# Peptides against a protein of PDB entry 3S8F: the designs that were tried, part 143

Target 1, 157 residues: chain A of PDB entry 3S8F
Amino acid sequence: VLTLFVAVPSLMTAFTVAASLEFAGRLRGGRGLFGWIRALPWDNPAFVAPVLGLLGFIPGGAGGIVNASFTLDYVVHNTAWVPGHFHLQVASLVTLTAMGSLYWLLPNLTGKPISDAQRRLGLAVVWLWFLGMMIMAVGLHWAGLLNVPRRAYIAQV
Target 2, 166 residues: chain B of PDB entry 3S8F
Amino acid sequence: DEHKAHKAILAYEKGWLAFSLAMLFVFIALIAYTLATHTAGVIPAGKLERVDPTTVRQEGPWADPAQAVVQTGPNQYTVYVLAFAFGYQPNPIEVPQGAEIVFKITSPDVIHGFHVEGTNINVEVLPGEVSTVRYTFKRPGEYRIICNQYCGLGHQNMFGTIVVKE

## One batch from the design tools (peptide; made by RFdiffusion4, then SolubleMPNN)

Design b2_p17_4_s4 (from b2_p17_4, 12 letters changed)
Fold by OpenDDE base, seed 4:
Structure b2_p17_4_s4 (fold): chain B 157 residues (1-157), chain C 166 residues (1-166), chain A 17 residues (1-17)
Amino acid sequence: as target 1 above (157 residues)
Amino acid sequence: as target 2 above (166 residues)
Amino acid sequence: LALEWLTEPIKLLFENS
């Protein structure tokens, strides 16, 4: 039970980031309960990448609560579920945030803005990465629930 | 103006914070509800039992694989299992069908896994600690034990077998 | 089928707990 309280600061952090996104969207002319989302700069890979990372982090965070639960962890521990969680947290959020950071940082460091072609390519990369990560993560979680072991080449399924 | 922007952000943060707290309570409530209505899914915490990994092979209930299976009552057995680099003992583990089996698992060397295919038995095995798992095999046959915790170069080949007899 | 497969571990958990 006490371990689950770790979810409190995590949720607070997650939703404070969401607050920043809402603020940004509303500054860009977004109106209503959800209109601010569409107003965000979805044409910028430096923005899209970390946001997609955040989206992947939602199920990952939920999985973190599961993994941290003593009773629920008994089911998923050392199964394919765990690497599924890790790939959402590290290979999705962290990696996409790093990618997004590069799309912002490199132009600023070099003094050269990215071309439109590079921008489009960047968008394609981060969206495809996100899609691939979601497919893999769902597969790993699914396999984990089917008792496919972690760190083993063999499984009962 | 940075000050105005900061105040605006704080306003949104307050809203999202309230939402986060609400969601937290919802999740806690759902967990509580699930535990209350589905008590069969609750796995009780076991007592921490310690053992000296440096002597576990020489003395005690894990020392002799031939005496690893101990009948503790009618249809009740305790099985003392060692997970080591790179295998399990006894191997095979022979138990009767329909009997309540208490596995007492420890390691003399490094951390291993004890994952029994076809069952919900899946625990880490730490040197110096005894993992206790209770299970009843309903179907006879062979159940493979898999090490799912990296333990060295032979990890991928570390398997055991539980034979359930009619 | 996917839903059945996803729920099967839960069923097994309750049956074997």
Scores: peptide ipSAE 0.017, ipTM 0.774, DockQ to the pose 0.232
Fold by OpenDDE base, seed 5:
Structure b2_p17_4_s4 (fold): chain B 157 residues (1-157), chain C 166 residues (1-166), chain A 17 residues (1-17)
Amino acid sequence: as target 1 above (157 residues)
Amino acid sequence: as target 2 above (166 residues)
Amino acid sequence: LALEWLTEPIKLLFENS
């Protein structure tokens, strides 16, 4: 009940952020229904990281509703599905947001801007992290649906 | 300029809010679809039943593993299972193929899991509460019981067996 | 294809249940 209650404001917040991104993209010259996406600063790891986190949070949020469902939880509870959900929420959104924050914070705290090489490395890191998290999350969710137990080293499949 | 920017933001916000609402309905529809098509896999929870975990080993239906399997009808059995650190009793649990089995599971110590491989039986077992699960084994053989709730140092080795006889 | 792909594990789960 509580999860479903917070789902509404969370969705509102998420789409408000999306609206802000659209506005920013359009200010940067993006046009059309999707052109604003390309206009966003994808060359900045401080931007890319949290955005990728948000993208990972979408299926995670949907999974949260599933986990909170009285009936659907019978299928997924205490299976590998749950760790999959956690990794999307924590290891994707929270971690990537933290990483992105550091890419902004450290240069400002030290007064030293990041080099171009560091920027490129940062982009590689966050994209690879996201990719890895998505692969693992999909695997865990799939395994969970195949009744692979949570907190066990063995499975019937 | 500020007014124009504000109007633009509002326009995009309205669009995304509309999209948000649409997606919300889609998700609800998907949940409804899942429930409608996969209800057969849901194991109904039994009535809330409590037991004293401090005496469950000494008296009552869980006290004697030899008496744990009770025939309640021609093709119906109740099995009183204890999940404890670190195992299950009775072990093995022997039941007939095709019979309706009602598992009454509780714990004398800490929270455990009761996950039966090859089935959709997957419940948490709380001390002081009785978990009730109904299942009919259609295939004979051995089904492993796995503890999927951390319960201590021996958690990873906590297994049981259900033997389904022809 | 997406729906089939996503529902396949669920079907397998219920088939084995």
Scores: peptide ipSAE 0.022, ipTM 0.751, DockQ to the pose 0.325
Fold by OpenDDE base, seed 2:
Parts: sequence; structure tokens; C-alpha cells
Structure b2_p17_4_s4 (fold): chain B 157 residues (1-157), chain C 166 residues (1-166), chain A 17 residues (1-17)
Amino acid sequence: as target 1 above (157 residues)
Amino acid sequence: as target 2 above (166 residues)
Amino acid sequence: LALEWLTEPIKLLFENS
């Protein structure tokens, strides 16, 4: 009940963030329906990380509705599906946002910008993290749908 | 120019909100379709039932594993199962193929899981509450019961077996 | 793949129910 209650406001917030990104992209010279995306600062890990987190949060959020649905929860409850959901929500969105925040925070705390090498390394880290997280999350959701239990080292499949 | 910026932001927000609403309806429609056209999950049976976890091992239908399987009608059985730290009783649970089985599961100690591999039986078992699940085994053989709710140091080794006989 | 993943558990449910 609580999840479904907050679902609508959360969606509104998410799409408002997307609107802000569109505005920012257009201010940076992006044009057209999708050109603003390319104009965003994809060379900055402080930007890329939380955006990738948001992307992971989309299927995770949809899964949250599934998990909170009475009938559908019978299928997924206490299966690998649930950890899959967690990894999208926590290990993707929250963790990547934290990573991105770090890339913003450290330069401000030290008073020094990050080096180009550090920037490139940061980009590699967040992209690889996202890739690994997506692979694992998809696998866990798939396994969960196949009735692989959570908190168990054995499975029928 | 704050006015121009605010106006632009508002326009984008309106577009994205419209998209948001559309997606919301898509999700609702998908869920509704799934619920309307398909049966999912465990088939619950019975009413909410309570039991005293402190005495469930001593008296009542869960007290004697040898009496746990009760025939309630033609091709109908009730099985009184205890999930405890760390195992299940009776073990094995023997039931006929094709019979309608009503599992009544409770715990004398902590919360456990009751996940039967190869089936859609997957419920949590709470002390003081009886979990009721109705199922018919169509295939003979052995079905493993797995605890999928952490219940202590021996959780990972907590298994049971259902033997379905022809 | 998505359809397959979504339909598989349904098939399993009908098979085992």
C-alpha cells in the first residue's frame, strides 16, 4: 500500500528531473527531441554516475510496483527477483549517486580539480559498475522468475 | 532572464508529466492484463488461523508427526507441517499424486520459509500464525522444501522433502 | 527475451497448479 501510494509522486519527481536534464541539455546547445541528451556533460563522472543510477532506477521502480502488488508478489516474493530489485535501487541508483557525489565533493573539499586521468578513471568506474549491475540485476530477475529462492545456496534450475 | 527560463522549464515539465501519465497508464494496464488473464502464485486456503507457538509441539495437530497427514475426504488431505530451527516435520511428507493437499504450516520458534521446489508453494511461516496453502501434485517424485527466510545459524541447511506417491 | 522471461513463470504456474 505504501509503495503504491508513493509511486505516483516518485514518478512525477523522476520525470521532473528528466525535464531538468532536458533543459540543461538544451542550454548546452542540444536541439531536437533527443539532441539535448548528447549535449549533456557525459565527460564528467559526477554527472554520468547519477544519471546511470536513474536509468537503473527505472526498471527497479517498475519492479517495486510488482513487488508491492498482492497477486504478483506471490510469484516473486523471496526469490532472486527481490535481490535483483535491491541491486537496481540501492546498488545502482544510491551507490552511483554516491559515487557521483564524491566526484563533485572531493574537488570542492580539496580546492583542486580532478586530473584528466582521474576523470577518465572515474568514467570507467561508473560505466563498468553500471554494466555489471545491469547484468547482475537482469540475471537475478530472470532467476527469480524461474523460482530461484533468495537466501538459499541451492536451486532447482 | 528568469521569466524566460521558468517558462521554458514549465514547458518541459508539462511534456514530461504528460509522458509520465501515459507511462503510468501503461504500467497499470500491463498489471491489470496480467492479473485478469493469468493465475499467479500460491493458492491460499482457509481463514486466518492462530496457534500458540509455545504449545504447538506438545498438543494439537502438529504435535505428532505420525499423524500430520490427515485424509479429510476423497482424494483430499490436510498436512500439518512444522517449520522449526532447523528443519521440517514431518520429514518426509508423504502424499498421494493427484490429491488435493491443504498444507497447514506453523512455527514453534522463529519465522521460516516454506518453499517447495518445482511448485508455486512459497510462503513465510510465522510463529503463532498458520499458513494455509492448497496444492495438487500432478507429478510423482520428491520435492524439496527450502527455507528462504533467514532463521538462524543453521538456516542454509534447513531442508525437507515431500514424497509424492503414485 | 522479455516476453519469454515473463511468460515462463506463468507457464510454470499453470504446469504446477
Scores: peptide ipSAE 0.019, ipTM 0.760, DockQ to the pose 0.357
Fold by OpenDDE base, seed 1:
Structure b2_p17_4_s4 (fold): chain B 157 residues (1-157), chain C 166 residues (1-166), chain A 17 residues (1-17)
Amino acid sequence: as target 1 above (157 residues)
Amino acid sequence: as target 2 above (166 residues)
Amino acid sequence: LALEWLTEPIKLLFENS
């Protein structure tokens, strides 16, 4: 139980970022409990990618708490659950943040904005990436709960 | 105006921090609930037992696979298992149905896994340490042992079998 | 086509380097 306190700084950071998103959305005209979400720049892959990464990081972070817990780790350790966890952390948050950063960085470095076609393609890429990541992550976590071992090509179920 | 904006940001941060703390408590509560309701099948960690991996093959209870299964009491057995590159010994491990089996597992070389399909037995095996797992097989048959910790080029082929006899 | 799209930003980077 004491290991859960390790999550405090991460949670504080995560929800501070969420607070920043809410503030940004409200500055863009969003109102109400959820209106600020719609007001965010969802037409920009440089924004969408890292946000989707953050969304994937939520269940991943929760999984981190599970993995760090002695009793719960007994259930999930060395099962497909673990790859499911770090794929959410690395393949979603880190990778999507990097992808999004490129959509911001390259136009700035080259001095040329991305075309509308590139923008649309970028949106498709990051959304499809996120979707695939979520499918894989859910599958791996599910398999892990069914005691499918990691680092093995065979499993009973 | 700038001060008002700053105050607004702080208000949002405070709200989300409160939510963060609430979620933390939810996680703690969920863990507590799980511990309270689902501990019947949990095998707690025992005392750390050490062994010399350099001599474990030559002397001691792991040295002879033919003597690996030791009856320690009525319907109670201790099985001394070696996980090595790349297999298990003894193989197969033969135990009676319904008997309380204490597995004492160690490695003479590198870290391995000991995952028994159809059971909740899943431990890492470290050289120099003895992993202890207690289990009772209720159903006869064959149970495959899978190495779920990367241990080298032959890792993917590292399997064992537990045969539970009626 | 996908390769062209993926390499375009790199080409632009070198073009402006």
Scores: peptide ipSAE 0.000, ipTM 0.758, DockQ to the pose 0.012

Design b2_p17_5_s1 (from b2_p17_5, 9 letters changed)
Fold by OpenDDE base, seed 5:
Structure b2_p17_5_s1 (fold): chain B 157 residues (1-157), chain C 166 residues (1-166), chain A 17 residues (1-17)
Amino acid sequence: as target 1 above (157 residues)
Amino acid sequence: as target 2 above (166 residues)
Amino acid sequence: VAAEEFNLVYAKLLELS
């Protein structure tokens, strides 16, 4: 009940953020239905990290609704599906948001901007993290659907 | 200027709200797909039944492993299973192939899992409650019971066996 | 075998505690 109760407001928030991103992208010269995406500051790890986190959060949120369903939860409960969901929500969104926050916060606190090398390294870290999380999450969800148990070192598959 | 900005923001918000509505239907479709493809063998929840975990080992249908398997009909059995730290009782559980088995599972100590490999039997076992699961084993052989709820130091080694006889 | 022994030992310890 709680999950379903907060699902709609959360979706509204997510899409309002998306609206803000579109507005920002168009202000930066982006045109067309998708051109605004390319216009966003993808060279800034402080931007890229939380955005990638949001992207990972989408399937995780959908999974949350599945987990909250009585009929569907029986299929996925206490299987590898659950930790897959966790890693999308915590290890992607929360962690990437934290990482992005650091890329913004530390330069401002120290008064020293990040070097170009540090910026590039930051981008690499964020993208690699996202890629790894997606691979792991897909694997865990898939394993869960194949009845691989949670909290067990063995499985029939 | 502020008015223009406000109108622009509203336009994008309206667009994304429309998109959100479309995505809602996508999510419903995904749920429907998952339901259709993965819930064919869902075991319905049984009646809520309570038991005293402090006495379940000493008296009642769970007390004697030798009497845990009870024939209730020509091709129907009830199996009274205890999940405890760290194992299952009886072990092995012997049942005939093709019979309707009603598992009544409880715990005398902490919460455990009851996950039978090769089946869709997967329930949590709570002290003081009886979990009821119905299943018919169509194939003979050994089925491993796995605890998928952390229950202590021996959790990782907590296994049982169901032997399905021809 | 080792796992079973482990479980038995700890189960006994838990019972005694």
Scores: peptide ipSAE 0.006, ipTM 0.740, DockQ to the pose 0.016
Fold by OpenDDE base, seed 1:
Structure b2_p17_5_s1 (fold): chain B 157 residues (1-157), chain C 166 residues (1-166), chain A 17 residues (1-17)
Amino acid sequence: as target 1 above (157 residues)
Amino acid sequence: as target 2 above (166 residues)
Amino acid sequence: VAAEEFNLVYAKLLELS
């Protein structure tokens, strides 16, 4: 149970980022409890991608706490649950952050802004990626809870 | 202006940090609740038992698959299982229905998994360490043992069978 | 059957090493 304290720095970082998002949204004219979210630049894939990654990180991080728990890990260890967790953390958070970084970095490196078509395509890519990742992650976690083993091509279900 | 911005940022950070801590406590509470209400489903961890993986095949209770199933009581058995590249021994493992089975599992080579379908038995098997799992099979039939830890080229084919007799 | 044979052969080789 004490291992849960290892999550504190990660949570602090995550919620600090969230705080920054709220601040940014309010600076952009967002008001109220949730109005700041709408005010964020959702038309920019460089912004949307890492934010979607953060959203995927939430359940993934919670899963990390579960995985770190001695008693709860007994239930999920070496099941499909674990790949589900990894895909949320790596394929969602890390990958989407990298994708978002590219949408910022490439225009700056080339000195040319992205076209509107490229922007729209980028938005489609990151949203579709996120959606697919969430579907897969939910499926893997579900399978894990059904005791589908990890690293095996066969299962009882 | 900068001072005001700094104060605003700090306020948001404090709020979100508080939320973070609250969520941490929620998770701890959920774990505590799970432990309190679902203890029956948790197999207690046994004492750390070690064995020499280099000699486990040659001497000791794992050496002879024919002697792997040991009756320790009227309705109690200990089964000494060896997980190796790439299989299990004995195979099949034959045990009676309704008996309390204590599995003592170790490996002579690399890390393996021991996942028994239809049960909650799922443990890592480390060379030099004995994994102990207690289980009672309520239903007769065949239960497949699956290696769920990568152990080499033949990992995907590494299966065993537990036969529960009426 | 092929998988089993592979496993047996491989296991034997590992024992010899």
Scores: peptide ipSAE 0.014, ipTM 0.777, DockQ to the pose 0.016
Fold by OpenDDE base, seed 4:
Structure b2_p17_5_s1 (fold): chain B 157 residues (1-157), chain C 166 residues (1-166), chain A 17 residues (1-17)
Amino acid sequence: as target 1 above (157 residues)
Amino acid sequence: as target 2 above (166 residues)
Amino acid sequence: VAAEEFNLVYAKLLELS
């Protein structure tokens, strides 16, 4: 039970970011409990990418709590579940955040804004990446629950 | 303007932090609920047992593979297993169907895995520590042991077999 | 049994997330 307190810093960070998003959305005219979400700049890949990373981080974070749990970790440890968790945390959140950072940083450093075509392409890239990562992560978690081991090329399911 | 923005951000942060703490307690409650309603009585890890990895091959219950399977009671056995680079001993491990098997697993060299296909047996094997797992094989046949912890160049081919006899 | 309990907890956690 005490292992769940390890999740406190992570949750604090995640929800601090959420607070920033809510603030931004409300500044952009969003109203109500969920209207601020719609008001966020979903046309900007520099914004969309890290937000999608956060969305992937939610199940990944939940999985982190599971992995940190003594009794639950026994079920999933060294199975395909663990790579699934990593791909949500690193290949989704971190990677998408990096992508988003580049979409903002490069135009800012060069002084040249991205073209509309580049913007649309960027949106496509981050959405497709997110979709692919979600499919992969679900598959890995599912395989893990079926007791497929990690670091093995064969498995009996 | 900046001051107003900071105050607003702080307010939202406080709200979300409160929510995060609430969720933390919800998670704790869920875990507590699971533990309270747990009927299987499964405790993944028992008491920590230590062994000297430098002498485990020469002395003690792991030294002789022929003596690795020890009957400890009626329909109860203890099996002393070594996971090493790159295999298991004894191999095969022969046990009776329906018997309660206590596996005592350790390593003389590096960290290995002990994953038995078709079962929920899945433990890491650390040099200097003894992993203990209890299991009863209900079905006769062969069960493959897989190393699921990287242990070197031969890791991918590190397999063992448990033979359950009728 | 452990798997069932795990799935139950995981499902509940996901619902709350």
Scores: peptide ipSAE 0.000, ipTM 0.756, DockQ to the pose 0.102
Fold by OpenDDE base, seed 2:
Structure b2_p17_5_s1 (fold): chain B 157 residues (1-157), chain C 166 residues (1-166), chain A 17 residues (1-17)
Amino acid sequence: as target 1 above (157 residues)
Amino acid sequence: as target 2 above (166 residues)
Amino acid sequence: VAAEEFNLVYAKLLELS
């Protein structure tokens, strides 16, 4: 119940962020329905990381509603579904946001910009992290629907 | 022009908020559809029942594992199960195939899980409360009970068995 | 077997506490 109350404001916030991204993209020369996305600074890991975190947060948020639903929780409660959910929320959104923050913070604090090599490495790390998290999350959710329990090292399936 | 920029931002926010509301309705509709089709296999909740965890092992229907399985009808049984650190009793639980089984599960110590593999039986067991689950085993064989709620150092080894007889 | 013994011993210790 509490989660459902939080869901509406959270969605509003998320889509407000999306609106800000659209505005920024259009200011950078992006046009059309999706052209503003391409205009965003995808070459900057400080930008890419949080955005990928937000993308991972979308299915995680949907899962949060499922977990908070009394009837649906009977299916997913204490199964691998739950770890799948918070890995999207914590290991994706929070972690990637932290990574992105570091890519901005360290150059700012030291007064030295990151090298091109460091930038490319950062992009690789962020994208690989996101890919790995998505694979794991999909697997955990799938396993959860197959009734694989959490906090158990064995399962019948 | 700051005013123009502000107006533009508001326009984008308004559009995205409208989209968000639409998506919210889609999600609600999806949940409603799932529930309406009954494909989720929801386990009916039992009546709230409380017990004294300090005496449940000495007095009452959980006290004697040999009498834990009670026939309540021609093809109906009630099984009084204790989940404890670190196991289940009775163990094994023996029930007939095709019979309607009502599990009444409680704990004398801490919170445990009661997850029966191969079934949709998956409940938490709280000291002082009785978890009630109704199930009919259609296939004979052995079904493993797993604790899926951390309950201490022996949690990972906490298993039980339900034997369904032909 | 070892795990089962551990569980039983630990359970008894918990009862004593």
Scores: peptide ipSAE 0.014, ipTM 0.732, DockQ to the pose 0.016

